# Ledger of designs, part 130: peptides against a protein of PDB entry 4DOW

Target 1, 157 residues: chain A of PDB entry 4DOW
Amino acid sequence: TFSWVGRPLPNRKQFQQMYREICMKINDGSEIHIKVGQFVLIQGEDNKKPYVAKLIELFQNGAEVPPKKCARVQWFVRFLEIPVSKRHLLGRSPPAQEIFWYDCSDWDNKINVETIIGPVQVVALAPEEVIPVDQKSEETLFVKLSWNKKDFAPLPP

## One batch from the design tools (peptide; made by RFdiffusion4, then SolubleMPNN)

Design b2_p27_7_s3 (from b2_p27_7, 13 letters changed)
Fold by OpenDDE base, seed 1:
Structure b2_p27_7_s3 (fold): chain B 157 residues (1-157), chain A 27 residues (1-27)
Amino acid sequence: as target 1 above (157 residues)
Amino acid sequence: SEFEKFNKKAKEEKKKEEENIKKRLEE
């Protein structure tokens, strides 16, 4: 169950009410608050790993009947999601914890908040920095580079 | 924190799914 936290933000967009925060109620009755700017796991297709995304906007779409709680996201891609023929362009074998900023507009960046599995920790690193492999890092994903379907590049600002 | 607990669970789930996908790709 998802519910908005706080008052809608002032905006000029018709049929859209924007928010900074949403509350996710989980099975044990506890609540997790997720804010714009945080990273989340999005439910994948059957037998697919969850997607990784950064929340850019949280909004209720009043143009739909009934109104839907939605989010606009920045997608990240895992190495295994990159076409096999292009993986060599990385020039190294990345650890499982590494993800890449998806620098393409071909993917729909609007989601239903109901597809959010929960928050995930993502840490940005410089390209030359080593991804730490320790007990604490097991819960953390790391991003160094972007992927634009053609090549890898330094992270966008 | 609640976030850390959830993050751990989410990571474990993600890892499991990634392993499954990897296995399928190797088949």
Scores: peptide ipSAE 0.025, ipTM 0.568, DockQ to the pose 0.018
Fold by OpenDDE base, seed 2:
Structure b2_p27_7_s3 (fold): chain B 157 residues (1-157), chain A 27 residues (1-27)
Amino acid sequence: as target 1 above (157 residues)
Amino acid sequence: SEFEKFNKKAKEEKKKEEENIKKRLEE
């Protein structure tokens, strides 16, 4: 169950009420608050790892009946989501915790908040920095580079 | 970079939220 936290933000977009924060209620009754700017896991396909995204906007879409709680996101991709024929362009074998900033506009960046599994920690690193591999950081993801379907590049500003 | 600074802040906020959840579960 998802519910808005706080009052809608002033905006001029028709049929959209924007929010800063959403509350996710899980099965045990506990509540997790997720804010714009945080990172989340999104439900993937069957037998696939969840997608990773950064929340850019939280909004209710009033054009739909009934109104739907939505988000605009910046996508990240896992190494295994990159075509096999292009993986060699990285020039190294990345750890499982590494993800890449998806620098393309071909994917729909609007999602239903109901597809959110939960929050995830994403840390940006310089290319020369080593990704720590320990049990404490097992659930932490790291990003060093972007992927634009053609090549890897430094992170956007 | 601005991206790194932003993510650092996000990490700190997430940690705070996790601590708050833990506290609520212990009450």
Scores: peptide ipSAE 0.013, ipTM 0.392, DockQ to the pose 0.019
Fold by OpenDDE base, seed 3:
Structure b2_p27_7_s3 (fold): chain B 157 residues (1-157), chain A 27 residues (1-27)
Amino acid sequence: as target 1 above (157 residues)
Amino acid sequence: SEFEKFNKKAKEEKKKEEENIKKRLEE
């Protein structure tokens, strides 16, 4: 169950009521609050790891009947989601914790909030920084580069 | 399924993390 937290933001878009925060109620009755700017895991395909995304906007879509709670996101991609024929372009074998900024517009960046599994920690690193691989950091994902379906590149500023 | 197990685990772990953060902020 998802519910809006706080007052709506000033209306900027027709048929959309925007918010800064949403509350996710889990099975035991406890609540998780997720804000714009945070990173989340999104439900993926069966037998696949969840997708990773950064929340850009939270809004209720009034153009739909009934209105739907939605989000706009910046997608990230896992190394194993990159085509096998292009993985060599990275020039190294990345750790499992590394993800890449998806620098393409071919994916729909609008999601239903019901597909959100929960928050996740994502840390941006410089290319020369080492990704820590230990038990304490296993839940943290790291991003150094972007992927635009053609090549890897430095992260956008 | 493996997918369901992973999702459930991730959700529970994040729940615990946020609860700990909330407790610290209330101190």
Scores: peptide ipSAE 0.023, ipTM 0.483, DockQ to the pose 0.021; fails the geometry check
Fold by OpenDDE base, seed 5:
Structure b2_p27_7_s3 (fold): chain B 157 residues (1-157), chain A 27 residues (1-27)
Amino acid sequence: as target 1 above (157 residues)
Amino acid sequence: SEFEKFNKKAKEEKKKEEENIKKRLEE
């Protein structure tokens, strides 16, 4: 179950109410608050790992019937989501914790908040920094590069 | 990049939040 936190933000969009924060109620009855700017796991396809995204905007779309709670996201991709024929362009075998900034506009970046599994920690690193592989950082994902369907590149500004 | 700067500044706060969440889920 998802519910908005706080008052709607001022905006000029007729059929959209924007929010800064959403509350996710989980099975045990506890609540998790997720804010714009945080990173989340999104439900993937069957038998696939969840997608990773950064929340850019939270909004209710009143033009839809019934109104839907939505988010606009910046996508990240896992190495295994990159086509097999292009993986060699990385020039190394990445650790399982590495993800890549998806620098393309071909994917729909609007999601239903109901697809959010939960928050996840994503840490940006410089290319020369080593990704820590220990028990303490096991659940943390790391990003060094972007992927634009053609090649890997430094992170965008 | 701006993303890197933002993320580096926010990572400590995020880590603390996630730690608290994990603690609640284990109860």
Scores: peptide ipSAE 0.014, ipTM 0.403, DockQ to the pose 0.018

Design b2_p27_7_s4 (from b2_p27_7, 13 letters changed)
Fold by OpenDDE base, seed 1:
Structure b2_p27_7_s4 (fold): chain B 157 residues (1-157), chain A 27 residues (1-27)
Amino acid sequence: as target 1 above (157 residues)
Amino acid sequence: SEFEKYNKEMEEEEKKNKEIIEKLLKE
């Protein structure tokens, strides 16, 4: 169950009421608050690994009937989701914890908040920095580079 | 957690991935 937290932001878009924070209620009754700017895991398709995304906007879409709680996200891509023919462009074998900023607009960046599994920690590193492999980092994803379907590049601002 | 499951699967596929990428780098 998802519910908005706080008052809506000033409405600049027709049919869209924007928020800064949403509350996710878990089965045990506990609540997780997720804010714009945080990273989340998104439910994957059949037997697929969860997607990783950064929340850019939280909004209720009043153009839909009934209104839906939605989010606009910045997608990240896993190495194994990159075409095999282009993986060599990385020049190395990345650890499982590494993800890449998806620098393309061909993916729909609007999601239903109901597809959010939960928050996830994503840490940005410089390209030359080593991804730590320890017990503390086992639940942390790391991003060094962007992927634009043609090549890898330093992270965008 | 879902993350743990995800990470475990990634670790399992990492071995295969390394072999593939290393081969690609030699091409």
Scores: peptide ipSAE 0.033, ipTM 0.511, DockQ to the pose 0.016
Fold by OpenDDE base, seed 5:
Structure b2_p27_7_s4 (fold): chain B 157 residues (1-157), chain A 27 residues (1-27)
Amino acid sequence: as target 1 above (157 residues)
Amino acid sequence: SEFEKYNKEMEEEEKKNKEIIEKLLKE
């Protein structure tokens, strides 16, 4: 289950109540708090791996019936989600931990919070920085570049 | 754990990535 943490933030968006934090209660009774600005794993489609996203907004959408707890996200893309014909443009074989900032607007950036699997650590690196491969970084994802469906580019500022 | 399963799957993807890139760069 998901529940809002704290009071609604001041906003001017009709039919929306914005929040900075949401609580996800897991089956064992433990609670995970997720805040705006954190990264999350989103349920994938079919046999696809979970999507990676950065939470930009948390809001209750009163325009839906019934009202839904939602989030706006910045998507990231996995290398294998990139079309086969364009993967060579990277010019290297990325490690499994590397993801890419999705610099396109063709994906709906609104999600239902119920699709959130949990938080994930994402670290931005400079292109020349080496992705660490150790036990501590095993669960950490790394981003160096953006993908705009045409080419790879340095990360947005 | 879920992350352990995730990591294992990612390792498999890494192998696939390498094969794909090497093939595409030779075309």
Scores: peptide ipSAE 0.034, ipTM 0.489, DockQ to the pose 0.016
Fold by OpenDDE base, seed 3:
Structure b2_p27_7_s4 (fold): chain B 157 residues (1-157), chain A 27 residues (1-27)
Amino acid sequence: as target 1 above (157 residues)
Amino acid sequence: SEFEKYNKEMEEEEKKNKEIIEKLLKE
């Protein structure tokens, strides 16, 4: 169950009522608050691995009938989702904890909030910073680079 | 959590990545 937290923000887009925060009520009755700017796991397709995304906007989409609680996100991509023929461009074998900023607009960046599994910690690192490896208990993802379907590049500012 | 499951799967599949990269880097 998802519910809006706080007052709606000033209208910026047609048929959209924007918010800063949403409340996710989980099975045990506890509540998790998720804000714009935080990172979340999104349910994968066909029981696949969850997607990672940064929340950019939270809004109720009045263009739909009935209105839906939605979000716009910045996608991240897993190394295994990059075409095999281009993986060598990274020049190294990344650890499982590494994800990449998806620097393309060809993916639909609108989601229904009900697809959110929960929050996740994503840490941006400089190229020289070490990603902890072989830490099974580690629940933090790390990003150093972007992927634009052509090559890897430094993270956008 | 689903993240934990994801992380475990990725850890296993990264072994495959390593092999692929090593081959491609020789090209």
Scores: peptide ipSAE 0.035, ipTM 0.495, DockQ to the pose 0.016
Fold by OpenDDE base, seed 2:
Structure b2_p27_7_s4 (fold): chain B 157 residues (1-157), chain A 27 residues (1-27)
Amino acid sequence: as target 1 above (157 residues)
Amino acid sequence: SEFEKYNKEMEEEEKKNKEIIEKLLKE
């Protein structure tokens, strides 16, 4: 169950009320608050692995009946989602914790909040920084580069 | 958690992926 936290923000977009925060209630009754700017796991297609995304906007879509709680996101991609023929461009074998900023517009960045599995920690690193591999950091993902379907590049601003 | 499951699967696939990458780098 998802519910908005706080009052809607001033917005001029038609049929959309924007929010800063959403509450996710899980089966045990506990509540998790997720804010714009945080990272989340999104349910994958079929039996695929969850997607990683940064929340850019939280909004209620009043154009739908009933109104739906939605989000706009910045997508990240897993290395194994990159075509095999292009993986060599990275020049290294990345650890499982590394993800890449998806620098393309071909993916729909609007999602239903119901597809959110939960929050996840994502840390941006400089290319020369080493990704820590220990038990304490096992719940953290790391991003160093972007992927634009052609090549890897430094992260966008 | 779903993240833990995902991470575990990634670790397993990483081994296979490493072999593929090494072959590609030699081309």
Scores: peptide ipSAE 0.031, ipTM 0.487, DockQ to the pose 0.015

Design b2_p27_8_s1 (from b2_p27_8, 15 letters changed)
Fold by OpenDDE base, seed 1:
Structure b2_p27_8_s1 (fold): chain B 157 residues (1-157), chain A 27 residues (1-27)
Amino acid sequence: as target 1 above (157 residues)
Amino acid sequence: SELEKEIKERSKKIEEERKKADKEAAE
């Protein structure tokens, strides 16, 4: 169950109410608050690993009937989601914890908030920094580069 | 459900694009 936290933010978008924060109620009855700017895991199909995204906007879409709780996101891509034929362009074998900023617009960046599994920690690193691979950091994801379907590049500003 | 549909459609699109890229590289 998802519910808005706080009052709507001022905006000029027709049929949309924007929010800064949303509350996610999980099975044990506890609540997790997620804010714009945080990173989340998005449900994937079958036994696939969940997608990773950064929340850019939280909004209720009043143009839909019934109104839908939505989010606009910046996608990240896992190494295994990159075409096999392009993986060599990285020039190294990344750890499982590494993700890449998806620098393309072909993925729909509007999601149903109900597809959110939960928050996740994403840490930006400089290219020369080593990704820590230990049990303590297993749940933390790391990003060094962007991927634009053609090549890897430094992170956007 | 609408939720399942969204999840499926997103996954399908991403998977198909990946396969397409690999196919083109093999040609």
Scores: peptide ipSAE 0.545, ipTM 0.910, DockQ to the pose 0.868
Fold by OpenDDE base, seed 3:
Structure b2_p27_8_s1 (fold): chain B 157 residues (1-157), chain A 27 residues (1-27)
Amino acid sequence: as target 1 above (157 residues)
Amino acid sequence: SELEKEIKERSKKIEEERKKADKEAAE
């Protein structure tokens, strides 16, 4: 289950109440708090790795009946999600932990918060920095570049 | 459910776009 943490933030959007933080209650009764700006895993199809996204906004959509808890996200893309024909443009074989900033608007960036599996650590690195592939960092994802469906580029500012 | 539909639709769209790109590259 998901519940809002704190009071709604002031905003000008009709029928939308914005929040800074949401609480995710796990089956064992424990709670995980996720804030705007953090990274999350989003449910994909069965037998597929979850999608990766950065939370940009948390809001309740009052225009829907019943009201829906939503998030606006910045998507990331895994290397294997990139078209096979374009993968060579990277010029190297990335480690499994590398993801890319998705610099396109064709993906719907509004999600149901119930699709969130949980938080994930994403670390931005400079191009010259080495991605640690040790076993201790297996759960950490790293981003160096963006992908705009045509080519790889430096990360957006 | 609505949740299942959203998950399915997102995955389908992403996969279709990927396949489209690969098809266009082969032409």
Scores: peptide ipSAE 0.546, ipTM 0.911, DockQ to the pose 0.866
Fold by OpenDDE base, seed 2:
Structure b2_p27_8_s1 (fold): chain B 157 residues (1-157), chain A 27 residues (1-27)
Amino acid sequence: as target 1 above (157 residues)
Amino acid sequence: SELEKEIKERSKKIEEERKKADKEAAE
């Protein structure tokens, strides 16, 4: 289950109440707090790895009945989610921990918070930096480049 | 459920987009 943490933020949107933080209650009864600006895993098909996204906004959509707890996200894309015909454009074989900033608007950026599996650590690296692959970093994802469906490019500022 | 629909639709859209790109590249 998900519940808002704190008071709604001031905003001018008629049907939206914005929040800074949301609480995710897990099956064992423990709670995880997720804030705007953090990275999360989003549920995909059962046979696929979850999607990766950065939380941009947390809001309750009052235009829906019942009101829906939503988030606006910046999507990331895994290497295997890129068309096979375009993968060669990277010019290297990326490690499994590398993801790419999705620089397109064709994916719906609004999600139901209930699709969030949990938080994940994403670290931005310079192109020349080596992605560390060790036991304690296996849970960490790394991003060096963006993908815009045409080519890879440096990360946006 | 609405939740299941969202998950399914997102996955379907992304997969179809990838397949379309690969198909176009093969033509």
Scores: peptide ipSAE 0.544, ipTM 0.910, DockQ to the pose 0.848
Fold by OpenDDE base, seed 5:
Structure b2_p27_8_s1 (fold): chain B 157 residues (1-157), chain A 27 residues (1-27)
Amino acid sequence: as target 1 above (157 residues)
Amino acid sequence: SELEKEIKERSKKIEEERKKADKEAAE
């Protein structure tokens, strides 16, 4: 269950209400608040790891019936989501915790917030920095590079 | 459901793009 937190942000869009925060109610009754700018896991198909995304916008589309709680996201891509034929371009075997900034616009960046599994920690690292693989950082994801469907590159500014 | 549809469509698109890339590389 998802519900908006706080008042709508001022905007010029007639049929959209924007928010900075949303509340996710978990099975045990506890609540998690997720804000714009945070990273989230998005539900994938069964037997697949969830997608990773950064929340850019939170909004309700009033033109839809019923109104839909949506988010605009910046996608990240996991190494295994990259074509097998292109993985060698990385030049190394990445740890499971490494993700890549998806530098393409072909993925729909609008999602239903109900596809959000929960928040996740994503840490940006310089290329020379070592990704921690200890137990303490097992649930933390790390990003060093972008992927544009052709090659890996430094993170965008 | 709408949620299931969205999840499925996203996954399908991503998977198809990956397969397409691999197919093109093999040719």
Scores: peptide ipSAE 0.547, ipTM 0.911, DockQ to the pose 0.898

Design b2_p27_8_s2 (from b2_p27_8, 16 letters changed)
Fold by OpenDDE base, seed 2:
Structure b2_p27_8_s2 (fold): chain B 157 residues (1-157), chain A 27 residues (1-27)
Amino acid sequence: as target 1 above (157 residues)
Amino acid sequence: SELEEEIKKRDKKLEEEQEKIDKEAAE
């Protein structure tokens, strides 16, 4: 169950009410607050790891019937989501915790908030920095590079 | 949901792209 936190933000979009924060109620009754700018896990297909995204906007879409609680996101991709024939372009075998900034616009960046599994920690590193593999939190993901379907590159500003 | 359908489309596109690459490499 998801509910808006706080008052809607001023905006010019006719059919959208924007928010800074949303509350996710979990099965045990606990609540998790997620804000714009945080990273989240999105439900994937069966037997696949969840997708990773950064929340850019939170909004209720009044143009849909019924109205939907939505988010605009910046997508990240896991190494295994990259086509096999292009993986060699990385020039190394990445750890399982590494993800890549998806630098393409061919994916719809609008999601329903109901597909959010929960928040996740993502740490940006410089290309020369080493990804810690022995940290207590194996749940932390790391991003060093972007992927634009052609090649890997430094992170965009 | 609509999002689930979109996710499936993305996965399908990746598979099709891989297939295309494999075919081109075999030529």
Scores: peptide ipSAE 0.018, ipTM 0.476, DockQ to the pose 0.499
Fold by OpenDDE base, seed 5:
Structure b2_p27_8_s2 (fold): chain B 157 residues (1-157), chain A 27 residues (1-27)
Amino acid sequence: as target 1 above (157 residues)
Amino acid sequence: SELEEEIKKRDKKLEEEQEKIDKEAAE
């Protein structure tokens, strides 16, 4: 269950109400607050590892019937989401914790908030920095590079 | 946690693929 936190932000969009924060209620009754700018796991396909995204906007789309709670996101990709034929372009075997900034506009960046599994920690690293592999960082994801469907590149500014 | 279990459930096949990649890179 998802519910808006706080009052809607002032905006000029006719059919959209924007918010800074949303509350996610989990089965055990606990609540998690997720804010714009945080990273989240998005439900993947059957038996697929969840997608990773950064929340850019939270909004209710009043143009839909019924109105939907939505988010606009910046996508990340996991190494195994990259086509097999192009994985060699990385030139190394990445740790399981590494993800890549998806530098393409072909994916729909609007999602239903109901697809959010929960928050996740994502840390940006310089290319020369080593990704920690200890248990304390097991749940943390790391990003060094972008992927644009053709090649890997340094992170965008 | 519930989140951890969900990730684990969905990652089984991917773990096997990652292990293959790691082994191939080490050879």
Scores: peptide ipSAE 0.021, ipTM 0.532, DockQ to the pose 0.058
Fold by OpenDDE base, seed 4:
Structure b2_p27_8_s2 (fold): chain B 157 residues (1-157), chain A 27 residues (1-27)
Amino acid sequence: as target 1 above (157 residues)
Amino acid sequence: SELEEEIKKRDKKLEEEQEKIDKEAAE
């Protein structure tokens, strides 16, 4: 279950109440607080790996009946989500922990918070920095580049 | 945690898939 943390942020969107933080209650009874700006795993389709996204906004959409708890996200893609025919454009074999900033507008960036699996650590690296592949970093994802369906490029500023 | 285990599991699968890609590239 998900519940808002704190009071709504001031905004001028008529049917949207914006929040900075949401609480996710896990099956074991523990609670995880997720804030705007953090990264999350989003439930994939059947037999698909979880999607990776950065939370940009948290809001309750009052225009829907019933109102829904939603998020606006910046998507990331895994290398294996990139079409096989385009993977060669990277020019290297990325480690499993590497993800790419999805620089396209064709994906809906609104999600239902109920699709959030949980938080994940994402670290931005310079192109020359090595992605650590060790026990300590096994739960961390790394991003160096963007993908715009045409080519890879340096990360947006 | 359960989440951590799921992440690890997914990463392992991704590594295995990457190994297949690397193998194909080497052939």
Scores: peptide ipSAE 0.038, ipTM 0.543, DockQ to the pose 0.052
Fold by OpenDDE base, seed 3:
Structure b2_p27_8_s2 (fold): chain B 157 residues (1-157), chain A 27 residues (1-27)
Amino acid sequence: as target 1 above (157 residues)
Amino acid sequence: SELEEEIKKRDKKLEEEQEKIDKEAAE
C-alpha cells in the first residue's frame, strides 16, 4: 500500500498533484519512505532483476479514473538489458553492480508507484574509479556511463 | 527479507546469462 506523505506541492500542471515523498507499507507493517531524487527498484519480468530508476516526480494523476499514484523517473539499464549485438561496444565485462544511465526518450518515464519494489543505493563514479567488489557493497549499484541505444558515453551531469 | 530472496533468485538467473555472454565474448 502506498500513501502520500506531506502536503501537495505547488505546481501548474493540470490534473496532477505533486508530492515530495511517498510511504510504502510492507506486509510486516513496516513503512518505507521514498523521496524525489532517490533511486528505486521497479518490478521487472520474471527471473530478471528489477529495473533501476531515479525518481524525478511523484504525483497523483487526476486525469485517470480513478486517480492513480504515479512517478516520473529517469531510467537506468543493466548490461543484460542492452541488446546482445551492441554489448561489445562497452569494450569490457562490467561487474554485476554496474548500471548505465539511459539517455533516450523512447521509453515511457511514467510509472505506477505500485511497481516500486523498494529503494536502492546508486553511486555515480568517474570512469577511472574502481567499482568496489567487496560483499559489503553488494547492494550498491554504480553508474559511470550512459547508454543512448547507439553507444556508451560519459555520464550526464 | 522477501525482497532479498526475490533478488537472490533473479541473481542466479542473471549469473547464468552472464556466463553465457562471457563465453560468447571469448569466442
Scores: peptide ipSAE 0.020, ipTM 0.508, DockQ to the pose 0.064

